# Peptides against a protein of PDB entry 3S8F, part 60

Target 1, 157 residues: chain A of PDB entry 3S8F
Amino acid sequence: VLTLFVAVPSLMTAFTVAASLEFAGRLRGGRGLFGWIRALPWDNPAFVAPVLGLLGFIPGGAGGIVNASFTLDYVVHNTAWVPGHFHLQVASLVTLTAMGSLYWLLPNLTGKPISDAQRRLGLAVVWLWFLGMMIMAVGLHWAGLLNVPRRAYIAQV
Target 2, 166 residues: chain B of PDB entry 3S8F
Amino acid sequence: DEHKAHKAILAYEKGWLAFSLAMLFVFIALIAYTLATHTAGVIPAGKLERVDPTTVRQEGPWADPAQAVVQTGPNQYTVYVLAFAFGYQPNPIEVPQGAEIVFKITSPDVIHGFHVEGTNINVEVLPGEVSTVRYTFKRPGEYRIICNQYCGLGHQNMFGTIVVKE

## One batch from the design tools (peptide; aimed at target 1 A14 F15, target 2 Y12 M23)

Design b2_p23_7 (made by RFdiffusion4)
Pose (drawn by RFdiffusion4):
Structure b2_p23_7 (pose): chain A 157 residues (1-157), chain B 166 residues (1-166), chain P 23 residues (1-23)
Amino acid sequence: as target 1 above (157 residues)
Amino acid sequence: as target 2 above (166 residues)
Amino acid sequence: SLVLFFYFTVIAAILFMLLVVAL
């Protein structure tokens, strides 16, 4: 029960943050139900990386609520589902957010500029990392529901 | 406009938060339902039951695997199961279909998992402790036990079998 | 499965929330 309550701050974060992004998209001229998304600064890796991380957090958090549901944990406990869940949370959102900081924080700390080419390379890196985490989340959640255990060298069997 | 957008955002956020709370409460009620049904038998016994891992293969209910299945009620069997590096005894565990099975599971060495494929049986096995879970097998046949807690280099090939007789 | 039900209900709820934000 208390774990289900720990989920409320992230459910609140989902709205506060989504409304903040929607407000920014509107300020930038976006209209429609989706125009606000397209109008956001998708050329900026510091923007893109946390946003993509937040997108993967939606299934990441859904899996966490499942794991927190006591008897439901007996379906997925110590299976590949668990790594599927935590790659979406820490290996995607937390890691992508830190990667995006290379693009505003590093210049601030070192004075070293980020070139146009380095910016585009950062875009590719955060997209590939995000997409790779999403594909693997699918493989691991599914294999987990099929009772494949975590922490195993299953290629040797 | 900022004042307006702000007001509207807070208003709909309050609504979302109420909905999200109502959803979580429904999940809590649904979990409470499972705890009142036979499906909750796989929840391990909360009572401490200490044993000695260094003598469990020499004395006590785990010393003779052929004697591991004991009828404890008219439709009940207790099964003493040893999960060790890297296997389970007895092998196979043989039990009748439709009977309640109380698995008492310990380890002489390291922590092992006990995950019965196709069931909700999924319990950690700790040396020095007895893990007790309950389940009734409705379908006869062979069930594979998977070790789902890393117990060393033999972990990936640590399996056992439950045969549910007709 | 009840696990999938919980899993997709949360996702559906977030999608609904995003729609409300968009409106």

Design b2_p23_7_s1 (made by RFdiffusion4, then SolubleMPNN; from b2_p23_7, 12 letters changed)
Fold by OpenDDE base, seed 4:
Structure b2_p23_7_s1 (fold): chain B 157 residues (1-157), chain C 166 residues (1-166), chain A 23 residues (1-23)
Amino acid sequence: as target 1 above (157 residues)
Amino acid sequence: as target 2 above (166 residues)
Amino acid sequence: SLVEFVYNSSVAMLLAMLLDIAQ
């Protein structure tokens, strides 16, 4: 049960990132409770990708509490629930952050800015990736709750 | 200027702290509700029990499959199960319908899974450790045991059967 | 402050722990 305190550093990081995003949005002219969100650079895949990763990380973090729970883990352990959690944490956050980093890094390394076509394609890729990951993650979590086992090719359900 | 920026960030952090904590509790509540409505409950963990995996096949309650099912009381049984590469012993496991079954599961070789379809029985089986699970089968029939922990090349074919008799 | 943050986070975790125990 004390393992749940491991979540504190993660929450600290999440709050700091969120605060930084709000600050950035307000610096870009966003006002009000939600206006700062619109002011963020949603036309840049280097920004959009990691932000979408963070959005996927929120429910993944909630799942982390379940997985770390002594009692609740008996329900979800070694079911499809666990891969669902992984795909939110690794295949969404980490992967999308890597994609975003690449969209920033490559132009800087080559000295060549990305074309408008490449930018639009990048946006399409990260949004589609996010959508696909969310669908798959929801499916895996649902299957896990229906007692579909992990690491098995067959299931009763 | 820098001080002003830090102060602004601090204010935002306070706001996001409150919001994030609120959302955390909402998610916990939703998850708890979902689990409560979609599951039959949580299997309580037993006391940690150790065994020597190198001798478990030779002596003790797991050594003889014919003696694996032990009646401990009226309508109460203990079943000593070995999970090994790549199967379960005994196989099939025969138990009466409506009886309280205590499974004591261990492994002589590597880590395996013990997932019984149609039930909430789902535990890892570690060499040197005894997993204890209590369950009562309400319906007669065959229940498949699935290994849900990768244990080698034959992992995908590692199945057992529990036969519940009327 | 950092102290308040740690305190609030700890309280939240304690509540989560209690919820876990209550399950």
Scores: peptide ipSAE 0.015, ipTM 0.733, DockQ to the pose 0.038
OpenDDE base, seeds 1, 2, 3, 5: peptide ipSAE 0.007, 0.013, 0.014, 0.013; ipTM 0.745, 0.698, 0.742, 0.709

Design b2_p23_7_s2 (made by RFdiffusion4, then SolubleMPNN; from b2_p23_7, 13 letters changed)
Fold by OpenDDE base, seed 5:
Structure b2_p23_7_s2 (fold): chain B 157 residues (1-157), chain C 166 residues (1-166), chain A 23 residues (1-23)
Amino acid sequence: as target 1 above (157 residues)
Amino acid sequence: as target 2 above (166 residues)
Amino acid sequence: SLVELVYNASVAMLLAGLLVIAS
C-alpha cells in the first residue's frame, strides 16, 4: 500500500525532470522528437551518472509495483528477483547519483576544476558501472523468475 | 525572457505528464501480463492460524515427527512441519506421489523460509503462525527444502528433504 | 570480519576525501 502511495508521485516527478531535460536540450540546440537528447551534456560525468541512474530506476520502479502487488509477489518474493530490484534502486540510481554529485561537488569544494583526463575517467567509471549493474540486475531478475532463491548459495537451475 | 521560458517549460511538462499517464497504463499492462503468465499454480495464502511457539515442540501435532504425516483422506495428507534453527522436521518428509499434500508449517524459534526446489512452494514461516501450503507432487523423487530467510549463523546450512514415493 | 573491513574501508575513503578537500 505504501509503495503504491509513493509510486505515482515519484513517477510524475521523474517525468517532470525529463521535461526539464528536454527543455535544456532544446536550449542547447537540439531539435525534433529526439534531437534534444543528443544535445544534453553527455561529456560531463556529473550529468551522465544521475541520468543513467534514472534510466536504471525505470525498470526498478516498475518492479517495485510488481513487488508490492499481492498476487505478483507470490511469484517473485524471496527469489533473486528481489536483490535485482534493490540493485537497480540503490546500487544504480542512488549510487550513480551520488557518484555524479561528487563530480560536481568536489571541484566546487576544492575550488579546482577537474582535468580533462579526470573527466574522461569519470565518464568511463560511470558507464562501466551502469553496464555492470544492468547485467547483474537483468541476471538477478531472470534468475528470480526461474525460482532461484534469495539468501541461498544453492539453486536448482 | 522569464515568461517565455516558463511557458515553454509548462508545455513540455504537460507533454511529459501525459506520457507519464500513458506509462502507468503500460505498467498496469505489464502487471496483467505477468499475472496471466506466471501465476499459474500459485498457492494462495491460507487462513491465518495461530499457535504458541513456546509449546509447539511439547504438545500438539508438531510435537512428534513420527506422527507428522497424517492421512486425512484416500489421497490426501496433512504434514505438520517445524522449521527451526537449523533444520526441518520431519526430515525427510515422506509423501506419496499424486496425493494432495497440505503442509502446516510453523517455527518454535525465529522466522525461517520454506522453499521447495522444483515447486512453487515458497513461504515464510513465522513463530506463532501456521503457514498452510497445498501441493500435489506429480513426479517421484527427492525435493530439497531451502531456507531463504536469514535465521542466524547456520542459515546457509539449513536444508530439508521431501521424498515423494511412487 | 567483513563488517570491520567495510568499516575500515569506509573510514579510509572518508579520510582520503577529507584530505583531498583540505588540500
Scores: peptide ipSAE 0.015, ipTM 0.718, DockQ to the pose 0.017
OpenDDE base, seeds 1, 2, 3, 4: peptide ipSAE 0.013, 0.000, 0.012, 0.014; ipTM 0.754, 0.697, 0.741, 0.735; seed 3 fails the geometry check

Design b2_p23_7_s3 (made by RFdiffusion4, then SolubleMPNN; from b2_p23_7, 13 letters changed)
Fold by OpenDDE base, seed 1:
Structure b2_p23_7_s3 (fold): chain B 157 residues (1-157), chain C 166 residues (1-166), chain A 23 residues (1-23)
Amino acid sequence: as target 1 above (157 residues)
Amino acid sequence: as target 2 above (166 residues)
Amino acid sequence: SLVELVYNSSVAMLLAMLLSIAE
């Protein structure tokens, strides 16, 4: 149970980032409880990608707490639950952050801005990636709760 | 300007702090709920027991598969199981329905998994350690043992069977 | 504040620990 203290710094970081997003949205003219979200630059794949990664990281982080719990780990360990967890962490947050960084980095390195077509394509790629990751993650977590084993091609269902 | 910015940031941070605390309690509540609904049938971990993986095949209770199932009391059995590359012994494991079975599982080579379909038995098996799992089979039939820990080229084919007799 | 967060998180974790022991 003491291992759960590992979640504290992560939560602090996550909510600090969220606070920064709210501040940024309000600086961009967002008003009200949710208006600041709409005011964020959702037309920029360099922004959207890491934000979607953060959104995927939320349930992944919650799952991390479960996995770190001795008692609950007994239920989920070496089931499809575990791949579901780290696909949210690595294939969602890390990968989307890398993708977003690329959309920022390449224009800066080349000195050429991305075209509008490239921007729209980038947005499509990022959103589709996120959607796919969420579908897969939900499926894997569900399968894990049904005691589908990890690293096996068969299961009793 | 600077003071205004700092004040605004502090206000947002306070709001998100409150949210963070709320979410923390939600997570704790979810953990508590999960424990409350899934405590039935939880098999407690046994005490740490060690063996020499280099000799476990030659001497001791794991050496002879024919002697692996030991009756320890009325309707109580201990089953000494080896998980190895790439299978289980004994195979099949034959036990009576309704009996309390204590599985003593170890490995002579690498780390394996011991996942019994249709049950909540799911443990890793480490060379040099004995995994202890206690279970009572209420239904007769065949239960497949699946290795859910990568153990080499034959990992995907590593299966065993528990036969529960009436 | 971060201090408050750490404090409350610690309390929550202790509560979780107690719940785990009780089960």
Scores: peptide ipSAE 0.015, ipTM 0.752, DockQ to the pose 0.036
OpenDDE base, seeds 2, 3, 4, 5: peptide ipSAE 0.014, 0.014, 0.011, 0.006; ipTM 0.694, 0.742, 0.731, 0.708

Design b2_p23_7_s4 (made by RFdiffusion4, then SolubleMPNN; from b2_p23_7, 12 letters changed)
Fold by OpenDDE base, seed 3:
Structure b2_p23_7_s4 (fold): chain B 157 residues (1-157), chain C 166 residues (1-166), chain A 23 residues (1-23)
Amino acid sequence: as target 1 above (157 residues)
Amino acid sequence: as target 2 above (166 residues)
Amino acid sequence: SLVEFVYNSSVAMLLAMLLDIAE
């Protein structure tokens, strides 16, 4: 149960990142309670991908707390809930961060900026990836709560 | 300019600090809700019991599948189940409807899963350790046991059956 | 402050712990 204290530094990090995003958005001219969000560079896949990863990480992190609870883990352990969780953590956050990193790294390494077409394609890729991951994750979590087993090709439900 | 930026940063940090605290309460509430709605029927684990996986097939209550179902009371049974690569023993497990069943599950080889469809029975089975699950089947019929822990090449085909008789 | 955040977070986690134990 003391494992839950791991959430403290994680939350500190998460909200610090969020604060940084707000600051950046406001520096870019965003105003009001939510205007700073719109002011962020949503036209850059190198930015969008990690941010979408962070968004996916939020429910994943909440699920992490559930999974770390001995009592709650009994409900979800080795059900479809678990793969739903790590697809948010790994296949969303980590993967999207990696994807976003490529959109920054490749132009810098090659010395060639990405074309507008490549940029738009990149945006499409990361948004579609995020959408697909969210659909899958919701489905897996739902199935998990219905006691669909992990690592099985069949289920009663 | 730096001073202005510093003040702005502090303001944002304060805002997100407040939000973070609010979210902590939300998480606590969600945990409480989940506990109240999903854990009411949690099967309590028994005491820690150890067995020698190298001899469990040779001697003791798991050695003979014909003796695996033991009546311990008028409406109470203990079932000694082996999860092994790749199946369950006994198979099928036959128990009466409405009886309290105590499953004592262990493994002679590797870690397996014991997931009974249509129930909340879902435990890992470790060699050298006895998993204890108490359950009463209210509905007659067949319940499939699924291994939900990877245990080797035949994992996907590792199934058992519990037959609940009227 | 960061100190307050850590403190309050710790308290919250302790409460969660108590809820888990009390279940």
Scores: peptide ipSAE 0.014, ipTM 0.745, DockQ to the pose 0.035
OpenDDE base, seeds 1, 2, 4, 5: peptide ipSAE 0.019, 0.012, 0.014, 0.008; ipTM 0.772, 0.703, 0.733, 0.713; seeds 1, 4 fail the geometry check

Design b2_p23_8 (made by RFdiffusion4)
Pose (drawn by RFdiffusion4):
Structure b2_p23_8 (pose): chain A 157 residues (1-157), chain B 166 residues (1-166), chain P 23 residues (1-23)
Amino acid sequence: as target 1 above (157 residues)
Amino acid sequence: as target 2 above (166 residues)
Amino acid sequence: VKGTLLLMAFVAFVIIAFFFLVY
């Protein structure tokens, strides 16, 4: 029960952050129900990386609520589902957010500029990392529902 | 405009938060339902039941695997199961279909998992402790036990079998 | 705000879907 309550701050974060992004999209001219998304600064890796991380957090958090549901945990406990869940949370959102900081924080700390080429490369890196985490989340959640255990060298069997 | 957008955002946020709370409460009620049904038998016994891992293979209910299945009620069997590096005894565990099975599971060495494929049986096995879970097999046949807690280099091949007789 | 509400509906759907998938 208390774990289901720990989920409320992230459910609140989902709205406060989503409304903040929608407000920014509207300031930048976006209209429609989706125009606000397209009008956001998708050329900026510091923007893109946390946003993509937040997208993967939706299934990431959904799996966490499942794991927190006591008897439901007996379906997925110590299976590959669990790494599927935590790759979405820490290996995607937390890691992507830190990667995006290379693009505003590093210059601030070192004075070293980020070139146009380095910016584009950062875009590719955060997209590939995000997409790779999403594909693997699918493989691990599914294999977990099929009772494949975590922490195993299953290629040797 | 900022004032307006702000007001509207807070108003709909309050709504979302109420909905999100109502959803979580429904899940809590649904979990409470499972705890009142026979499906909750796989929840391990909360009572501490200590044993000694260094003598469990020499004395006590785990010393003779052939004697591991004991009828404890008219439709009940207790099964003493040893999960060790890297296997389970007895092998196979043989039980009748439709009977309640109380698995008492310990380890002489390291922590092992006990995950019965196709069931909700999924329990950690700790040396020095006995893990007790309950389940009734409704379908006869062979069930594979998977070790789902890393117990060393033999972990990926650590399996056992439950045969549910007709 | 309507876009955010649509996203919140999607988020709630995903959460419910996952819960009942395991349930």

Design b2_p23_8_s1 (made by RFdiffusion4, then SolubleMPNN; from b2_p23_8, 16 letters changed)
Fold by OpenDDE base, seed 2:
Structure b2_p23_8_s1 (fold): chain B 157 residues (1-157), chain C 166 residues (1-166), chain A 23 residues (1-23)
Amino acid sequence: as target 1 above (157 residues)
Amino acid sequence: as target 2 above (166 residues)
Amino acid sequence: IEGVLAFMEGLMATILEEFFKVF
């Protein structure tokens, strides 16, 4: 009950952000059910990074519900599942948001726009970061479900 | 027009809120499914039990490793286990195959883990609290106990063994 | 540096392409 009580506002917030993205995409000329996504500024690492963070937060948030569930927490607690969850929440969402923030902040602080090369490199960095993080997170969650212990160098599986 | 924009935003918000609710129900359904299909090999038998970590080594059922395994009934045992920096006692823990084992685990020092490989036994052990887990070993052999909670410089080497005898 | 950037940009383009295929 308590978990659901927290989960509802969190989901509402998350998808409200998505609503804002849809609005922005449609303002940029996107049409249709998914066309607004393509219309978003995917050429800007300051935008891409936080959005990828949000995407990583989806399974992470779902995992949060699992971790907060009494019976399910017993299954996953102190297994590799937990690090997987953290890498989605912290190393993906928070870190990518921070990265994105830097791509906005630094140009504003210095008064100098980022070069095209810097922009492209930034995009590569955040996408590769996201990809690697997703692979690792999936692996950790899978290992956790196989009862691989957290904070141990030994596993039977 | 600002007002028009606000109205448009509201429309999208309504749609996404509906989607949010739908996804919530999906997650609930998935949780329910996992719970319904889950078969537990470990039965939580614990009560809120407290002990004094400063005296647990000297007094009480955890004080003597030689007396840690107590037969409580026909094919039923209670095992009083200490998790400490850096190991477990008794070590090894010897129990018979097919017996119902109630593990009562506590710590005299810091928080430890009690993860038995090959089983669903996985609990944190807090000083001042007793963790209780009920399990029946169906297969004879050796089961390793692993600490999965960082407890200091020797954490990685903190192991125990459960020997299940035929 | 330019070679590295080109490689990374190519990889990025591939990732983006695959991503948007889903939508």
Scores: peptide ipSAE 0.024, ipTM 0.690, DockQ to the pose 0.030
OpenDDE base, seeds 1, 3, 4, 5: peptide ipSAE 0.018, 0.000, 0.010, 0.000; ipTM 0.732, 0.722, 0.716, 0.692

Design b2_p23_8_s2 (made by RFdiffusion4, then SolubleMPNN; from b2_p23_8, 15 letters changed)
Fold by OpenDDE base, seed 5:
Structure b2_p23_8_s2 (fold): chain B 157 residues (1-157), chain C 166 residues (1-166), chain A 23 residues (1-23)
Amino acid sequence: as target 1 above (157 residues)
Amino acid sequence: as target 2 above (166 residues)
Amino acid sequence: IDGVLAFMLGLAATLLAAFLLVA
């Protein structure tokens, strides 16, 4: 029940972030229904990282609601499904947001801008992290549906 | 312009808030319904039953592994299982195929898991509380019990076996 | 500014899908 109560503010935050991104993209010259997305600063790891985290958070958030429901939770509870959800929420959203924050914070703290090479490396790191996290999350959720237990090194399947 | 965009955003936000609240109530209602009716093939937890974890090994139905399997009726059994650091008793648990088995599981020490492979039996076992699970094994063979709740240094090696006989 | 509307529809569909799985 508490999870569902928290879900409402989270959904409202999702709306606010989406609206803010659209507004920002349109200010940057993006037009049309989806042109504003292309206009966002995809060349900046400080932007890309948290956005990818947010994208991963959507299925994770839906999973949170599922986990709070007895019908499906009965099936997935204490299986590999739970770590899958956890990694989407923490290791994807929180971690990528932290990474993105560092790409803004460190240059500001040191007073030195990041080099182009560092920027490109940052983009590679963030995208690879996201890809790996999605693969792992899908695998864990799939394993969970097959009744693979969490906190165990063995599996029936 | 900015004014038009702002007006549109506010309208959409109100709609989204309404949707979010509606979704909240629907899910809460669904949870309440499921909890009340035990629908969707959920194994009933039974009523809350308490035991003293400090004496459960010395007296009562869990004290003697040889007496752990009790026939309660025609094709019905109750099995009193202890989950402890680090194993299960009795081990193996021997039950007949096709019989209705009521597992009554508790712990004398710390929280453990009781996950039976090949089944939907998956419960946490709390010291001082009795977990009740009802299941009928349709296929003979060996079913491994796995502890899926961290319980200490030997957690990864904590296994049991249910032997279902024809 | 209808991008947010599209996003809401997508997110709503996701939540409704979750609901249908739970129901």
Scores: peptide ipSAE 0.470, ipTM 0.855, DockQ to the pose 0.638
OpenDDE base, seeds 1, 2, 3, 4: peptide ipSAE 0.015, 0.022, 0.018, 0.029; ipTM 0.738, 0.699, 0.731, 0.724

Design b2_p23_8_s3 (made by RFdiffusion4, then SolubleMPNN; from b2_p23_8, 16 letters changed)
Fold by OpenDDE base, seed 1:
Structure b2_p23_8_s3 (fold): chain B 157 residues (1-157), chain C 166 residues (1-166), chain A 23 residues (1-23)
Amino acid sequence: as target 1 above (157 residues)
Amino acid sequence: as target 2 above (166 residues)
Amino acid sequence: IEGVLAFMEGLRATLLEAFLLVY
């Protein structure tokens, strides 16, 4: 029961990160309730990647609460639901953050900025990765709810 | 203005961090208190039944697959199932339609899964522990048992069958 | 959600059919 209390610090962190993004957007000239979002540097893959990771982490976190509930876990345990969950957490947030870090780190270490072509390619890679991950994650959660077993090559449905 | 904003956000973050740390201690204290008082809810409710995995094949209700299905009452059965590398016994498991079936599942070797297609039966099977699942089959036919916990080289081929008779 | 599920089901069915044609 107390396991669910882990959600409290996680939510606090989430709101803090969101607030930081808002501050950044407003510092860049964004105004209004949502105008600050547009003001963020969406042309930089080093920024876009981890942000998309954070977006994927939200439903993953919600799934974490489900998985942490022993009553609900009876439904989803050892089904395709579980891979769907950790792909959002690891293959989305962690991986995209690593990708973003790379886009920042290499130019920083070499002292050379990335070319415009490299920047555009990076954006394409990050967005396509995110899209693919979301499709796969939704599919895995869907399959899990249909009782498709984990670690099995065959399913009734 | 930028410096002011930076200072504000830093103060905000420090506040949240402090709050988070405080809550961490509260949670630890609550966990400690709960464990100390042995209140229910820390461990899922249910009886933990234990067996010796080294002897479960030789003696007891799991030893003879021919006697694995035991009628315990009118339209009530207990089925003693072994999940092993790499299969299930008895196989097939034959039970009547409409009867209340209590599966008592254990393993003599490693952790396995017990996933019955077409049902909500899905449990892990641990050596030394007995998993208990209650189910009533409303439709006759064959139900495949799938191992959904990695158990070795033959894991992907580990299947069983439940035959529900009219 | 229903739309997503329908889409995924359609995708599953299509992939299965494609697989069976090759199989």
Scores: peptide ipSAE 0.031, ipTM 0.746, DockQ to the pose 0.024
OpenDDE base, seeds 2, 3, 4, 5: peptide ipSAE 0.000, 0.020, 0.023, 0.022; ipTM 0.695, 0.736, 0.719, 0.708; seed 2 fails the geometry check

Design b2_p23_8_s4 (made by RFdiffusion4, then SolubleMPNN; from b2_p23_8, 16 letters changed)
Fold by OpenDDE base, seed 3:
Structure b2_p23_8_s4 (fold): chain B 157 residues (1-157), chain C 166 residues (1-166), chain A 23 residues (1-23)
Amino acid sequence: as target 1 above (157 residues)
Amino acid sequence: as target 2 above (166 residues)
Amino acid sequence: VDGVLAFMLGLMQTLIDAFYQVF
């Protein structure tokens, strides 16, 4: 009970980030229930990357609760489920945040703005990374539920 | 303007906080659903049983693979299994179909996995502890044991076999 | 596993199609 309660502050923090995004979107002219999302700077890979990371982190976080559950962990422990969780938490959020940081940092370090071509390429990279990661993560989680073992090259199904 | 902005921020914060709390309940519901629909069953944890990994090969019920399968009652067996770098003993493990099998698994060296294909048997094996798993094989045939915990250079080749006889 | 693989392959194809929408 206490272990799972640790998730509460984390979730509150996550949703405050979402609140910040909504506020930012509305400041940028977004209206309505979803208009603020469209108003966010989706043309900037430095923004898109960490946001996509956050999106991947949502199911990963839910999985974290599952993994922390004693009874459910029995089902998923040392199966492909666990790598699936890792790829959402680390290879998605952390990696995409790093990518986003790079797209912000490089122009500042070099003193040169990124070209439009570089910007478009950056967008392609982060979206492709995200989509690929989601595909792999879904597969790994599904395989885990089918009792495919972790750290093995063979499976029963 | 500042007051208006402050009110707006508070509204958003309250909204997302409420959403956060709602999502907690959703997650709890999803956990319950997952448990109900995807659980392979829970193997009850037995009483903590300790062994000396330094002597488990020389003395005790794990010392002789030929004596590893012990009939404990009508249609009931206890199988003393060692997981070691890099294999299992006995290998194969021969048990009858329909019998209640209690696996007592330990390790003399490092942590291993004991994952039996086609079953819900999936436990870690720690040196100094005995993992207890109860299972009844309903179908005859061969069941592969897979080590799903990294245990060294030969980890990928660490397999065993359970042969269920009719 | 076969079903999972088929699903993943389908998603991969979707990804490929999406890729060509970008480039």
Scores: peptide ipSAE 0.024, ipTM 0.735, DockQ to the pose 0.028
OpenDDE base, seeds 1, 2, 4, 5: peptide ipSAE 0.024, 0.028, 0.021, 0.023; ipTM 0.745, 0.709, 0.732, 0.705; seeds 1, 2, 4 fail the geometry check

